# Designs tried in a protein design run: peptides against a protein of PDB entry 1IK9. Part 121

Target 1, 211 residues: chain A of PDB entry 1IK9
Amino acid sequence: MERKISRIHLVSEPSITHFLQVSWEKTLESGFVITLTDGHSAWTGTVSESEISQEADDMAMEKGKYVGELRKALLSGAGPADVYTFNFSKESCYFFFEKNLKDVSFRLGSFNLEKVENPAEVIRELICYCLDTIAENQAKNEHLQKENERLLRDWNDVQGRFEKCVSAKEALETDLYKRFILVLNEKKTKIRSLHNKLLNAAQEREKDIKQ
Target 2, 207 residues: chain A of PDB entry 1IK9 as posed
Amino acid sequence: MERKISRIHLVSEPSITHFLQVSWEKTLESGFVITLTDGHSAWTGTVSESEISQEADDMAMEKGKYVGELRKALLSADVYTFNFSKESAYFFFEKNLKDVSFRLGSFNLEKVENPAEVIRELIAYALDTIAENQAKNEHLQKENERLLRDWNDVQGRFEKAVSAKEALETDLYKRFILVLNEKKTKIRSLHNKLLNAAQEREKDIKQ
Target 3, 195 residues: chain B of PDB entry 1IK9 as posed
Amino acid sequence: MERKISRIHLVSEPSITHFLQVSWEKTLESGFVITLTDGHSAWTGTVSESEISQEADDMAMEKGKYVGELRKALLSVYTFNFSKESAYFFFEKNLKDVSFRLGSFNLEKVENPAEVIRELIAYALDTIAENQAKNEHLQKENERLLRDWNDVQGRFEKAVSAKEALETDLYKRFILVLNEKKTKIRSLHNKLLNA

## One batch from the design tools (peptide; made by RFdiffusion4, then SolubleMPNN)

Design b2_p17_6_s1 (from b2_p17_6, 10 letters changed)
Fold by OpenDDE base, seed 5:
Structure b2_p17_6_s1 (fold): chain B 211 residues (1-211), chain C 211 residues (1-211), chain A 17 residues (1-17)
Amino acid sequence: as target 1 above (211 residues)
Amino acid sequence: as target 1 above (211 residues)
Amino acid sequence: EDEEEEEQYKKNLEKLL
């Protein structure tokens, strides 16, 4: 079961933060349980897949689009733009919400809720879920932080090895060239010396032929 | 202000999860506000630095150690070992908690609480704080996840550059040695040729003198 | 010849740097 708790403001009680809990299996389109609380009272209703389909049909809205709007309305609260308006009558237990566009407001959905006999239990369970979610998210954060620190160390290690490799390549090139030049110069000196000896021997022979 | 909410079980109502909120500035030793709720009623008390000091003195406990025990008791709930037992009388509004060791249980602290007139407001604010904490932790998680993915990419990039550097170093060394050997062999061949020419010239001159 | 080989070697060296 998936769950989302959102803060909502009811048009009837705009000064009192309400909490809208939505619980569903796999997809919101398969139906959901909605729970509303003001921290004292709670109200719950079940919305079936058939009701969701019926509301989509009544609105002449494609079901996937309708479910997408339900998700935005019910799982995100008002959202950043107050795009959704929530209404609840404690007397009739009728909950409905509207999408407010620039030029058109329309009712997106409506649910009959039932007053919970023991609201304290619902509120306690809601707080427990919040605390569990905090603990789970903290554990994930600590894990990601440790992994981030590991990856940073590993990056620094490879970077340092790379820099050493670059420096070692340049040093190798320089050393090989220096050694190469030394050996070449020795061989060139030997070649020059041998050429001079050959020239001298040829000049001496030419003198001996000329008596 | 720092805040921690913990689940606690009261000895008087072990089947009902209670929530202990502790709020403090900078350090718990400077005093704190304690709020207890069962999801219907709420009770609040303020504990001053002087009360904390007095309780530490009454227990003949070093203040830092005492504050350390308060932190474990009040900020962690029962803990993994049920080391702390919480007691509250709704009639007297007296809250106390004990540390249970193997052979000794002792009262760690006690607070007089006051029943909150509007518990729903306290409960709503507590839920709001939980939801805000969830949102903040989610944002941190998303940031850490993105940073982790970035560091992994950067690591792979440097690793690939390092491998290319290693391969380029080996290729350079091999190429330089091959070129070096070629030039050296040419010079060695020239030296051998010149030596043979010198030997031949010397042998011819020795024939001419004997002749 | 030997000077041209030296210069060609130097140029081949400079192409490797």
Scores: peptide ipSAE 0.018, ipTM 0.833, DockQ to the pose 0.003
Fold by OpenDDE base, seed 4:
Structure b2_p17_6_s1 (fold): chain B 211 residues (1-211), chain C 211 residues (1-211), chain A 17 residues (1-17)
Amino acid sequence: as target 1 above (211 residues)
Amino acid sequence: as target 1 above (211 residues)
Amino acid sequence: EDEEEEEQYKKNLEKLL
C-alpha cells in the first residue's frame, strides 16, 4: 500500500495546519482512503474506483487527466501556487477541493468523510509512519553517501592511473626517439667513414695507374 | 536547534505507542526540552544543564558518560534490546526511565513534566517537523542519487580513456620499435655493403701488386 | 644517388618524428 501525507490549509480554518493522508493500492485510480486530521480530531473516507470514474464523467474530464489532477491536489498538498483550495465542514463531514485557474475555479472532487471515534490511534499511526519513513530515508541516505564516497575514490584512482599512463606514454615516446636518433647518427657516421675510405682507396688506385 | 522524535512504550500503557520528542541546542549536555505525546495529550518539560549535572553526580557517573546514556535512552527510543524502560504517571506528570542490565535495573533519569493545554498544536508541529524531515531527506537522497549517477558516468569515461591510453601506448611502442628496426637494418645493410666494397677493392689492389 | 637516398631517408624520418 502506498501512502502520502501532506499539509493542507482549510478555507474554514486557515490558521491551523491540517494533515491529509491518502492511502492507495498500486494506483490512485483504483480508489483510495483519505484521512484528515488537525492533531486532535480525525476524519476518514474511502473513495472507490467507481466514484473516481463518476467524478471524472461528471466533470467531462478524461479519467487519466482527472486522476492526474487528484494526484497533484491530494498528494502534493498546497503546491507553491495556491492552485488547489481545500474545504471541509466538521458538521457535515463534507470535504471538497477546488482548482483555481486565472478566471475560473471549479470543484475538482468531493468526499463524504466520517469522524474517527478514536483519533489518537490514527494520529499515532500517522506519526509512526512518518518516523518509519524518516528512518528508511536516513538508511537510504547513508547508503547513497557511502556509495558516493566509494565512487569518488574509484574515480580518483582511475584518474591518477590515467594521468600516469599519459605521462608514461609521452616519456616513452620521447625516450625512444632520443635513443633512436643517437643510434641512427652513429650508423650515419659509420656509413660516411666507410664512404670516405672507399673514395680514398679509389683515388690511390687511380694514382697507381697513372707511372 | 536539534530535534529527535522517537517511539517509546510506557510501562503503564504498553499497548499504545507514545512519542518522545527531545529538542536541544548544539549538545544534549546544555539541557533539553522533552515532550511526550500519545496522539491526544501532550506533556512537556525543560531539563537544564544543572539538572543533568546533578543527576550525573547523584548517580556517581561521569557527566560525559551520563549524557551518553541519556542520548541512547531519549534519542533512540526503545533500542532493540529493552535496555531502557520508560515510566510516566499522568496524575503526577512524573517521567522516569531505567536502564536494565542483567542483574540490576537503575533509574537513569527523572523529569517533572507539565500537561500541555493545547496538545493539538504540539502534535501538529511534531507532524510538520516529521514531514519537513521527510522532504529534506528525500531532497538529499535525490541529490546523492544524481551525484552517484554523475560519478559513475565520470568513472566510466575516465576508465575508457585509460584503456585507450594503455592500448595507444602499447601500439606506439610496437610501431616505433618496428620502424626503428627497419631503419637500423637498412643502415646495417649499407654498412655491410660498403665493407664488402672495401674488401673487394683491397683484394683487387693486392692482385695488381702481385701482377 | 646516395645523397638523394639519404635525403629521402631523412625526410621519411622527419615524417616519423
Scores: peptide ipSAE 0.016, ipTM 0.832, DockQ to the pose 0.003; fails the geometry check
Fold by OpenDDE base, seed 3:
Structure b2_p17_6_s1 (fold): chain B 211 residues (1-211), chain C 211 residues (1-211), chain A 17 residues (1-17)
Amino acid sequence: as target 1 above (211 residues)
Amino acid sequence: as target 1 above (211 residues)
Amino acid sequence: EDEEEEEQYKKNLEKLL
């Protein structure tokens, strides 16, 4: 089961932060449980897949698009853009929310909630879920941090080996060329010396034929 | 200001999770504010640096060690080890906690708390802090994940360049040696040929003198 | 002949360097 808690402001009580909890199995489209609290009282309702489908049809909105708007309204929290307005009557237990566009506001959905008899239990469970989520996220952060430190070390090791390999390649090429030139020059000198000896021997033989 | 919220179980109400919030400036040693809630009522107290020092002296415990025990009791949450027992009287507003060792339990500290008139405001602020902490930790997790993915790409790039450099170094060495051997063998063959021509010329000259 | 062989050899060496 997935859960999201968001802070919202009600039109009737804009000075009092309310908390909207939504819980669902796999997709918000398959239905959800909604819980509203002000930190003293709590109200809960269940929304079925059938109700979501009916509301999408009544709005003449494609179901996936409608569920996308529900997700933005109910799960994203009140971003600073006041794009969604929330209304709740504590007397009627009627919750409804509107999407505010420049020139047109429209009702996106409405729910009948029931007042919870023991709101303290709902609030305690909500705080427990927040604390569990914090602990899980901290453990994940510590793991990711250690993995980042490992990857950075491994990168530095390979980078240092790569730089050494580049330098060693250049040094090898330079050394091999120097050695090659030295040995070639020795062989060239020996060839020149032998050629001069052959020329001298030929000149002496030509002198011996000429007495 | 630093804050920690922990879930605790009171000896008087072991079936009801309580929440212990501790807030401090820089160090727990310089004093802290403690808030206890059951999700319906809240109680708050302030502990000064002087009270912490006095309690350490009364216990004949070194202050740093005492603050270390306070940190484990009040900030670590009730780990499964039941090493710390929490007691609170809603009537007297007296909070105290004990460290349980095998054969000896001792009182670690005690605080007089005051009942908060508007517990809903304290609970809402506590939930807000939890939600803010979740959002901050999620943003940090997403950043660390993206950084891990970057570091892994950078590692793969350098590793692939390193492997290519190693292979290129081996190929260069092999090619340079092959070329060197070819040229050296040509020069050795020319030297041998010139030596044989010199020997033949010397033998012909010796025949011409005997003739 | 020998100068042309030496020059061709230099050119082959310069192509090898």
Scores: peptide ipSAE 0.016, ipTM 0.831, DockQ to the pose 0.003
Fold by OpenDDE base, seed 2:
Structure b2_p17_6_s1 (fold): chain B 211 residues (1-211), chain C 211 residues (1-211), chain A 17 residues (1-17)
Amino acid sequence: as target 1 above (211 residues)
Amino acid sequence: as target 1 above (211 residues)
Amino acid sequence: EDEEEEEQYKKNLEKLL
């Protein structure tokens, strides 16, 4: 089961933050359980897949698009732009919500809720779920932080090896050229010495022929 | 102000999860506000720095060590090992907790709480704080995940550059040696040719003298 | 001859550099 808790403001009680819990299996399209609380009373309703399909048909909206709007209204909390208006009657237990566009507000959905006999149990379970979610997210944060620190160390190590490899390549090239020039200069000196010996031998032979 | 919410089990009501909120400024040593709730009723008490100091002195415990034990008891929730036992009387509003070691249980602290007149407001604010903490931790998780993915890409890029640098260094060394050997072999061939010319000139001169 | 070989050698070294 998946669950999302949101804070909402009811048009009838705008000064009292309410909490909207939605629980579902795999997909919101298959139906969901909605729970509303003010921290003292709680109300619960079940919405079936058939009710979601009927509401989508009545709105002439494609079912996946309708479920996408339900997800934004019921799971996001009041997004920063008050796009969704929530209404609840404690007398009739009738909950409805509207999507407010620039020029048109329309009812997105309505549900009959039932008052919970033991609201304290629902509130305790809701707080437990929040604390469990905090603990799970903290453990994920600590893991990701340790992995970030590891990746940063590994990056610094490879970067330092890369810089050393670049410097070692330049040093190798410079050293090889210096050694090559030395050996070549030795061979050039030997060639010059042998040419001088050939010139001297030719000059001596020309002197011996000239008697 | 810092805050921590924990779930606790009271010895008097072990079947009903209670929530222990502790609020403090900078350090727990400077005093704190404790709030207990069962999701229907709430109780609040204030503990001053002087009361913390007196409890540490009465226990003959160093203040920092005592505050360290308070932090474990009040901020950790029931750690997995039931090391802390919590007691509360709804009649006297007296809250106390014990540290259970193998052979000795001792009272770690006790506080007089006051019943909150509007528990729903305290419960709503507690749920709001949990939802805000979840949202903040989710934003941190998403940031750390994106940073991990960035660091992994940067690591792969540097690793690939490093491997290319190693291969380029080996290729450079091999190419320089091959070219150097070619030039050295040309110079060795010229030296051998000049030596053969010197030997031939010496043999011709020896023939001309014998002639 | 030796200057041309030295120049050709220098060109071969410059092709090495």
Scores: peptide ipSAE 0.016, ipTM 0.832, DockQ to the pose 0.003; fails the geometry check

Design b2_p17_6_s2 (from b2_p17_6, 7 letters changed)
Fold by OpenDDE base, seed 3:
Structure b2_p17_6_s2 (fold): chain B 211 residues (1-211), chain C 211 residues (1-211), chain A 17 residues (1-17)
Amino acid sequence: as target 1 above (211 residues)
Amino acid sequence: as target 1 above (211 residues)
Amino acid sequence: EKEEEEKQFEENREKLL
């Protein structure tokens, strides 16, 4: 089961933060449970997949687009743009919300909620879920932090090996050229010595012909 | 201000999860505000630095060690070892907690709380703080995840450059040896040619002497 | 490595010499 808690402001009680809990299985389209609380009272309702489909049809809106609007309204909370307005009558237990566009406001959805007899249990469970979520997120953050520290070490190690490899390549080239020049100079010296022996042999033969 | 919310079990009501909020400035030693709630009622008390010092002295415990035990009891919640037992009288508003060791249980601290007149406001603020903490932890998690992905890319890039550098070093050595062998073989061929010219000149001179 | 590279260079030098 997936769950999202958001703070909302009711048009009837804008000074009192309400909390909207939505719980669903896999997708919001399959239906959801909605719970509203003011920290003293709680109200709960169940919305089926068939009700979501019917409301989409009644609005003449494509179901995927309608569920996308429900997701933005019910799971995101009222973003800073007040695009969604929430209304709740505690007397009738009727909850509805509107999308406010520049020139048009329209009802996006409406639900009959039931007053919870034991609101303290619902509130305690809501706080428990928040504390569990905090603990899970802290554990994930600690894991990611340790992984980032590992990756930084591994990067520094490979970077240092790479720099050593670059320097070793340049040093190898320089050393091989120096060694090659030594061997080549020995061969050049031998060539010069053999040429001098040929010149001396030719001069001796010219002396022997001249007796 | 720092804040921690923990779930606790009261000895008098072990089936009802209570929430213990502790709020302090910089260090728990400087004093703190404690708030207890069951999701319907709330109780609050203030503990001063002087009261913490007095309780440490009354226990004949070093203050830093005592504050360390307060931190474990009040901020960690009851860990799975039930090392800390919490007691609260709703009639007297007297809160106390004990440390349970193998052979000895002793009172670690006690506080007079006051019943909050508007518990719904305290509960709403507590839920708001939990939601804000969740949002902050999610944002930190998303940041760490993006940094992790960056570090993985940077590591792969340097690793690939390192492997190319190793291969290029080996290829350079092989290429330089091949080029050097070609030049040295030319010099060897010239040396062999000069030796053959010396042998032929010696044979011609020996023919001229026999003639 | 360096000692093996040096040995291989000297062996190649002797073959060239």
Scores: peptide ipSAE 0.018, ipTM 0.831, DockQ to the pose 0.003
Fold by OpenDDE base, seed 4:
Structure b2_p17_6_s2 (fold): chain B 211 residues (1-211), chain C 211 residues (1-211), chain A 17 residues (1-17)
Amino acid sequence: as target 1 above (211 residues)
Amino acid sequence: as target 1 above (211 residues)
Amino acid sequence: EKEEEEKQFEENREKLL
């Protein structure tokens, strides 16, 4: 079971924050339980998959698109753009919500709710769920923070090894070239010395031929 | 202002979850506001720094230790070991809590609360705070998750560069040695050739002298 | 990189040769 609690404002009571709890199994499409509370009273209704399908058909809207609008309205509250308006009659227990577009407002859904006999139990359970969600999210945050600290250490360690490897490559190249230049210069000096000895020997032989 | 909401069970009503809200400025030592609710009624009291100091003195407990016990009792609820017991009289509005040790139970604190005239407002505000805390923690969680994913990418990138640097160092060393060996061998061959020419010239000169 | 290392090696070889 999934659950979402959202703040909503009713058109009839805009000064009193209401809380809309929606509970569903896996998909909102399969039906849901809706609970409305003002912190004193609570009202609950069950919306079946058949009712969702019927409302989509009555609207001439594709079911997946309709459920997408239900998800936006009921699980986010009035989105940051006041696109969804919520209405509730405490007398009739009739809950309906409208989508407000620039040129058109239309009823997106309507549900008959029932007044809960023991609203305090619903409110306590709702607060319990909020506190459990807070605790779970805090534990996740602490875990992610520890993992981030680990990853940052591991990154710094590899970065430091990489920098040492770059420096070691440059040092190796420089040292190898220096050492090889020395050895090559020694060989060049020996070649030059041997050439000079050959030239001297040739000059002495040419001198011996000239008596 | 800091706030903590905890679930507690009252000795008088163990079947009904109560919620204990504690609100304070910076330190619990400077005083706090305590609110108790059962989801229908609410009771509030203000505890001053002087009352905290007086309760510590009456207990013959060092203030920092006493505030440490208050923090454990009031901000965590009954810890997982039932070490703290909460009592409340709805008639007298007297709230007290006890610390239960193996051989001794003692009253840790006692506060006179006042029944809130509009409990629905307190409950709505409490639920709003819970929902805000959930949203903030979710945003922190999403941020930490994105940072974790970034750090993991950055680690993989540096690791891949490090591995390439190691391989490049080994390849460079191998290539430099191969190339320098070729050049050195050419110079050694030239030295040997020049030495052979010198030996031949010396042998020809020794032949000319014997003639 | 490799071509530049090869070129630098050959330039150094020519200077050494």
Scores: peptide ipSAE 0.020, ipTM 0.832, DockQ to the pose 0.003; fails the geometry check
Fold by OpenDDE base, seed 5:
Structure b2_p17_6_s2 (fold): chain B 211 residues (1-211), chain C 211 residues (1-211), chain A 17 residues (1-17)
Amino acid sequence: as target 1 above (211 residues)
Amino acid sequence: as target 1 above (211 residues)
Amino acid sequence: EKEEEEKQFEENREKLL
């Protein structure tokens, strides 16, 4: 089961924060349970897949698009832009919500709710779910924090090894060239010495031919 | 202001989850507000720094140790080991809690609470705080997840550069030695050629002297 | 990089030769 709790304001009671709980299995399209509470009373209704299909058909809206709008309205509450307006009658237990666009407002959906006999149990379970969600999110955050600290250490280690490798490559190249030049210069000196010996031998032979 | 909400079980009502809220400024030692709720009724009390000091003195406990035990009891609820037992009388509005050790149980503290006139407001505010905490923790989680993904990409990039640098260093060393050997072999060939020319010149001179 | 290293090697070889 999936669950989302949001805070909403009712048009009739804008100063009293209400809480809207939606619970569903796998997909909101397959139906859901809606619960409304003011922290004293609670109201619950079950919306079937057939009711969702009927409401989409009555609106002449494609079902996937309609479910997408239901998801935005019911699972987000009034978003930061007050795009959705919520209405509830405690007398009739009738809940409905509107989408407010710049030039047009339209009813997006409506549900008959039933007053819960023991609202305290629903409220306690709602608070329990919030506290469980907090604990789970804290554990995830602590895990991600430790993992980020690990990855940062691993990055610093590889970075330091990389910098040492770059410097060692440059130093190796420079050292090999210096050593090679020394050995080559010894060979050049030996070649020059042998040429001088050949020149001297040729000069001595020319003297011996000239008696 | 700091705040912690926990779920607790009362000895008198073990089947009904209660919620314990503690609110304080900077440190619990400076005093705190305690609120108890069952999701229908709420009870609140203010505990002063002087009452905390008096309770520590009455217990003959060092104040820092006493505040440490208060923090464990009131901010954690009954921990996983049921080390703390909570008691509340709805008739007297008297709240007390015990620390259960293997061989001894002792009263750790007690507070007079007052019944809240509008418990729905306290419950709504409590749910609001839970939902705000969930939203804040979700935002932190999303941030840490994105940072984790960044650090992993950065690590993979540096790791790939490091592996290329290691391979390039080994390849450079091998290539430089091969190239240097070729140039050295040319110089060795020139030295051998010059030695042969010197030997031939010496043999020709020896023939000219014998002729 | 490799072409520049090769060029630098060849220039150094010519100076050494």
Scores: peptide ipSAE 0.020, ipTM 0.832, DockQ to the pose 0.003
Fold by OpenDDE base, seed 1:
Structure b2_p17_6_s2 (fold): chain B 211 residues (1-211), chain C 211 residues (1-211), chain A 17 residues (1-17)
Amino acid sequence: as target 1 above (211 residues)
Amino acid sequence: as target 1 above (211 residues)
Amino acid sequence: EKEEEEKQFEENREKLL
């Protein structure tokens, strides 16, 4: 089961933060359980896949798009733009929400809820879920932090090896060329010496022919 | 202000999860606000630095060690070993907790609480804090995840550059030696040819003298 | 010939290391 809790403000009680819990299996389209609480009272309703389909049809909206709007409204709370307005009557237990666009507001959905007899149990379970989610996220955070520290060490180690390899390559090339030039110069000097000996021998032979 | 919420079980109500909130400034030793709730009622008390000091003195415990035990008891909840037992009377509003060791249990601390007139406000604020903490931890997790992905890419890039540098160093060394040997062999061949010409010139001169 | 060239290669490599 997936679950999301969000803060909402009701039009009827704008000074009192309410909490909207939505719980579903795999996809919100398959239906969901909606729970509303003010920290004292709680109200719950089950919304079926058929009700979601009917609301989409009544709106003349494609079901996937409609479920996409439901997800934004119900799982994000009042986003920073107050694009969704939530209404609830404690008397009728009728919950409805509207999408507010610049030029038009329209009802996105409506649900009948039931007042929970033991709201304290629902509130305790909600707080438990929040504390579990905090603990899970903390454990994930600690894991990611340790992995970041590992990856940073591994990066520094490879970077240092790479820099040493670059410097060693340049040093090797420079040294090999210096050594090559030394040996080549020795051979060139020997060739020049042998040519001079050949020239001297030819000059002596030409002197011996001229007595 | 620092804050921690934990689940606790009261000896008087072992079937009902309670929530213990502790709030403090910088250090728990400077005093703290304790809040207890069952999701319907709430009780709050302020514990001063002087009360903490007095409890440490009454226990004949060093203050830093005592505060260390308070931190374990009050901020961890009932740890997995039920080392801390929590007691609360709704009638007297007296909260106390014990440390259970193998052979001895002892009272670690006690506080008088006051019943909150509007528990719904305290519960709403507690849920708000949980939701804020979830959002902050999610944002931190998303940041750490993105940084992990960055560090992994950077590591792969440097590793690939390092491997190319190693291979290029070995290839360069091998190629330089091959080219060096070719040039050196040409010079050796030229030296041998010049030596043979010198030997032939000497043999011809020795023939001309014997004539 | 090839073995002597390889041996001279190794000897020249050793003189350059």
Scores: peptide ipSAE 0.015, ipTM 0.831, DockQ to the pose 0.003

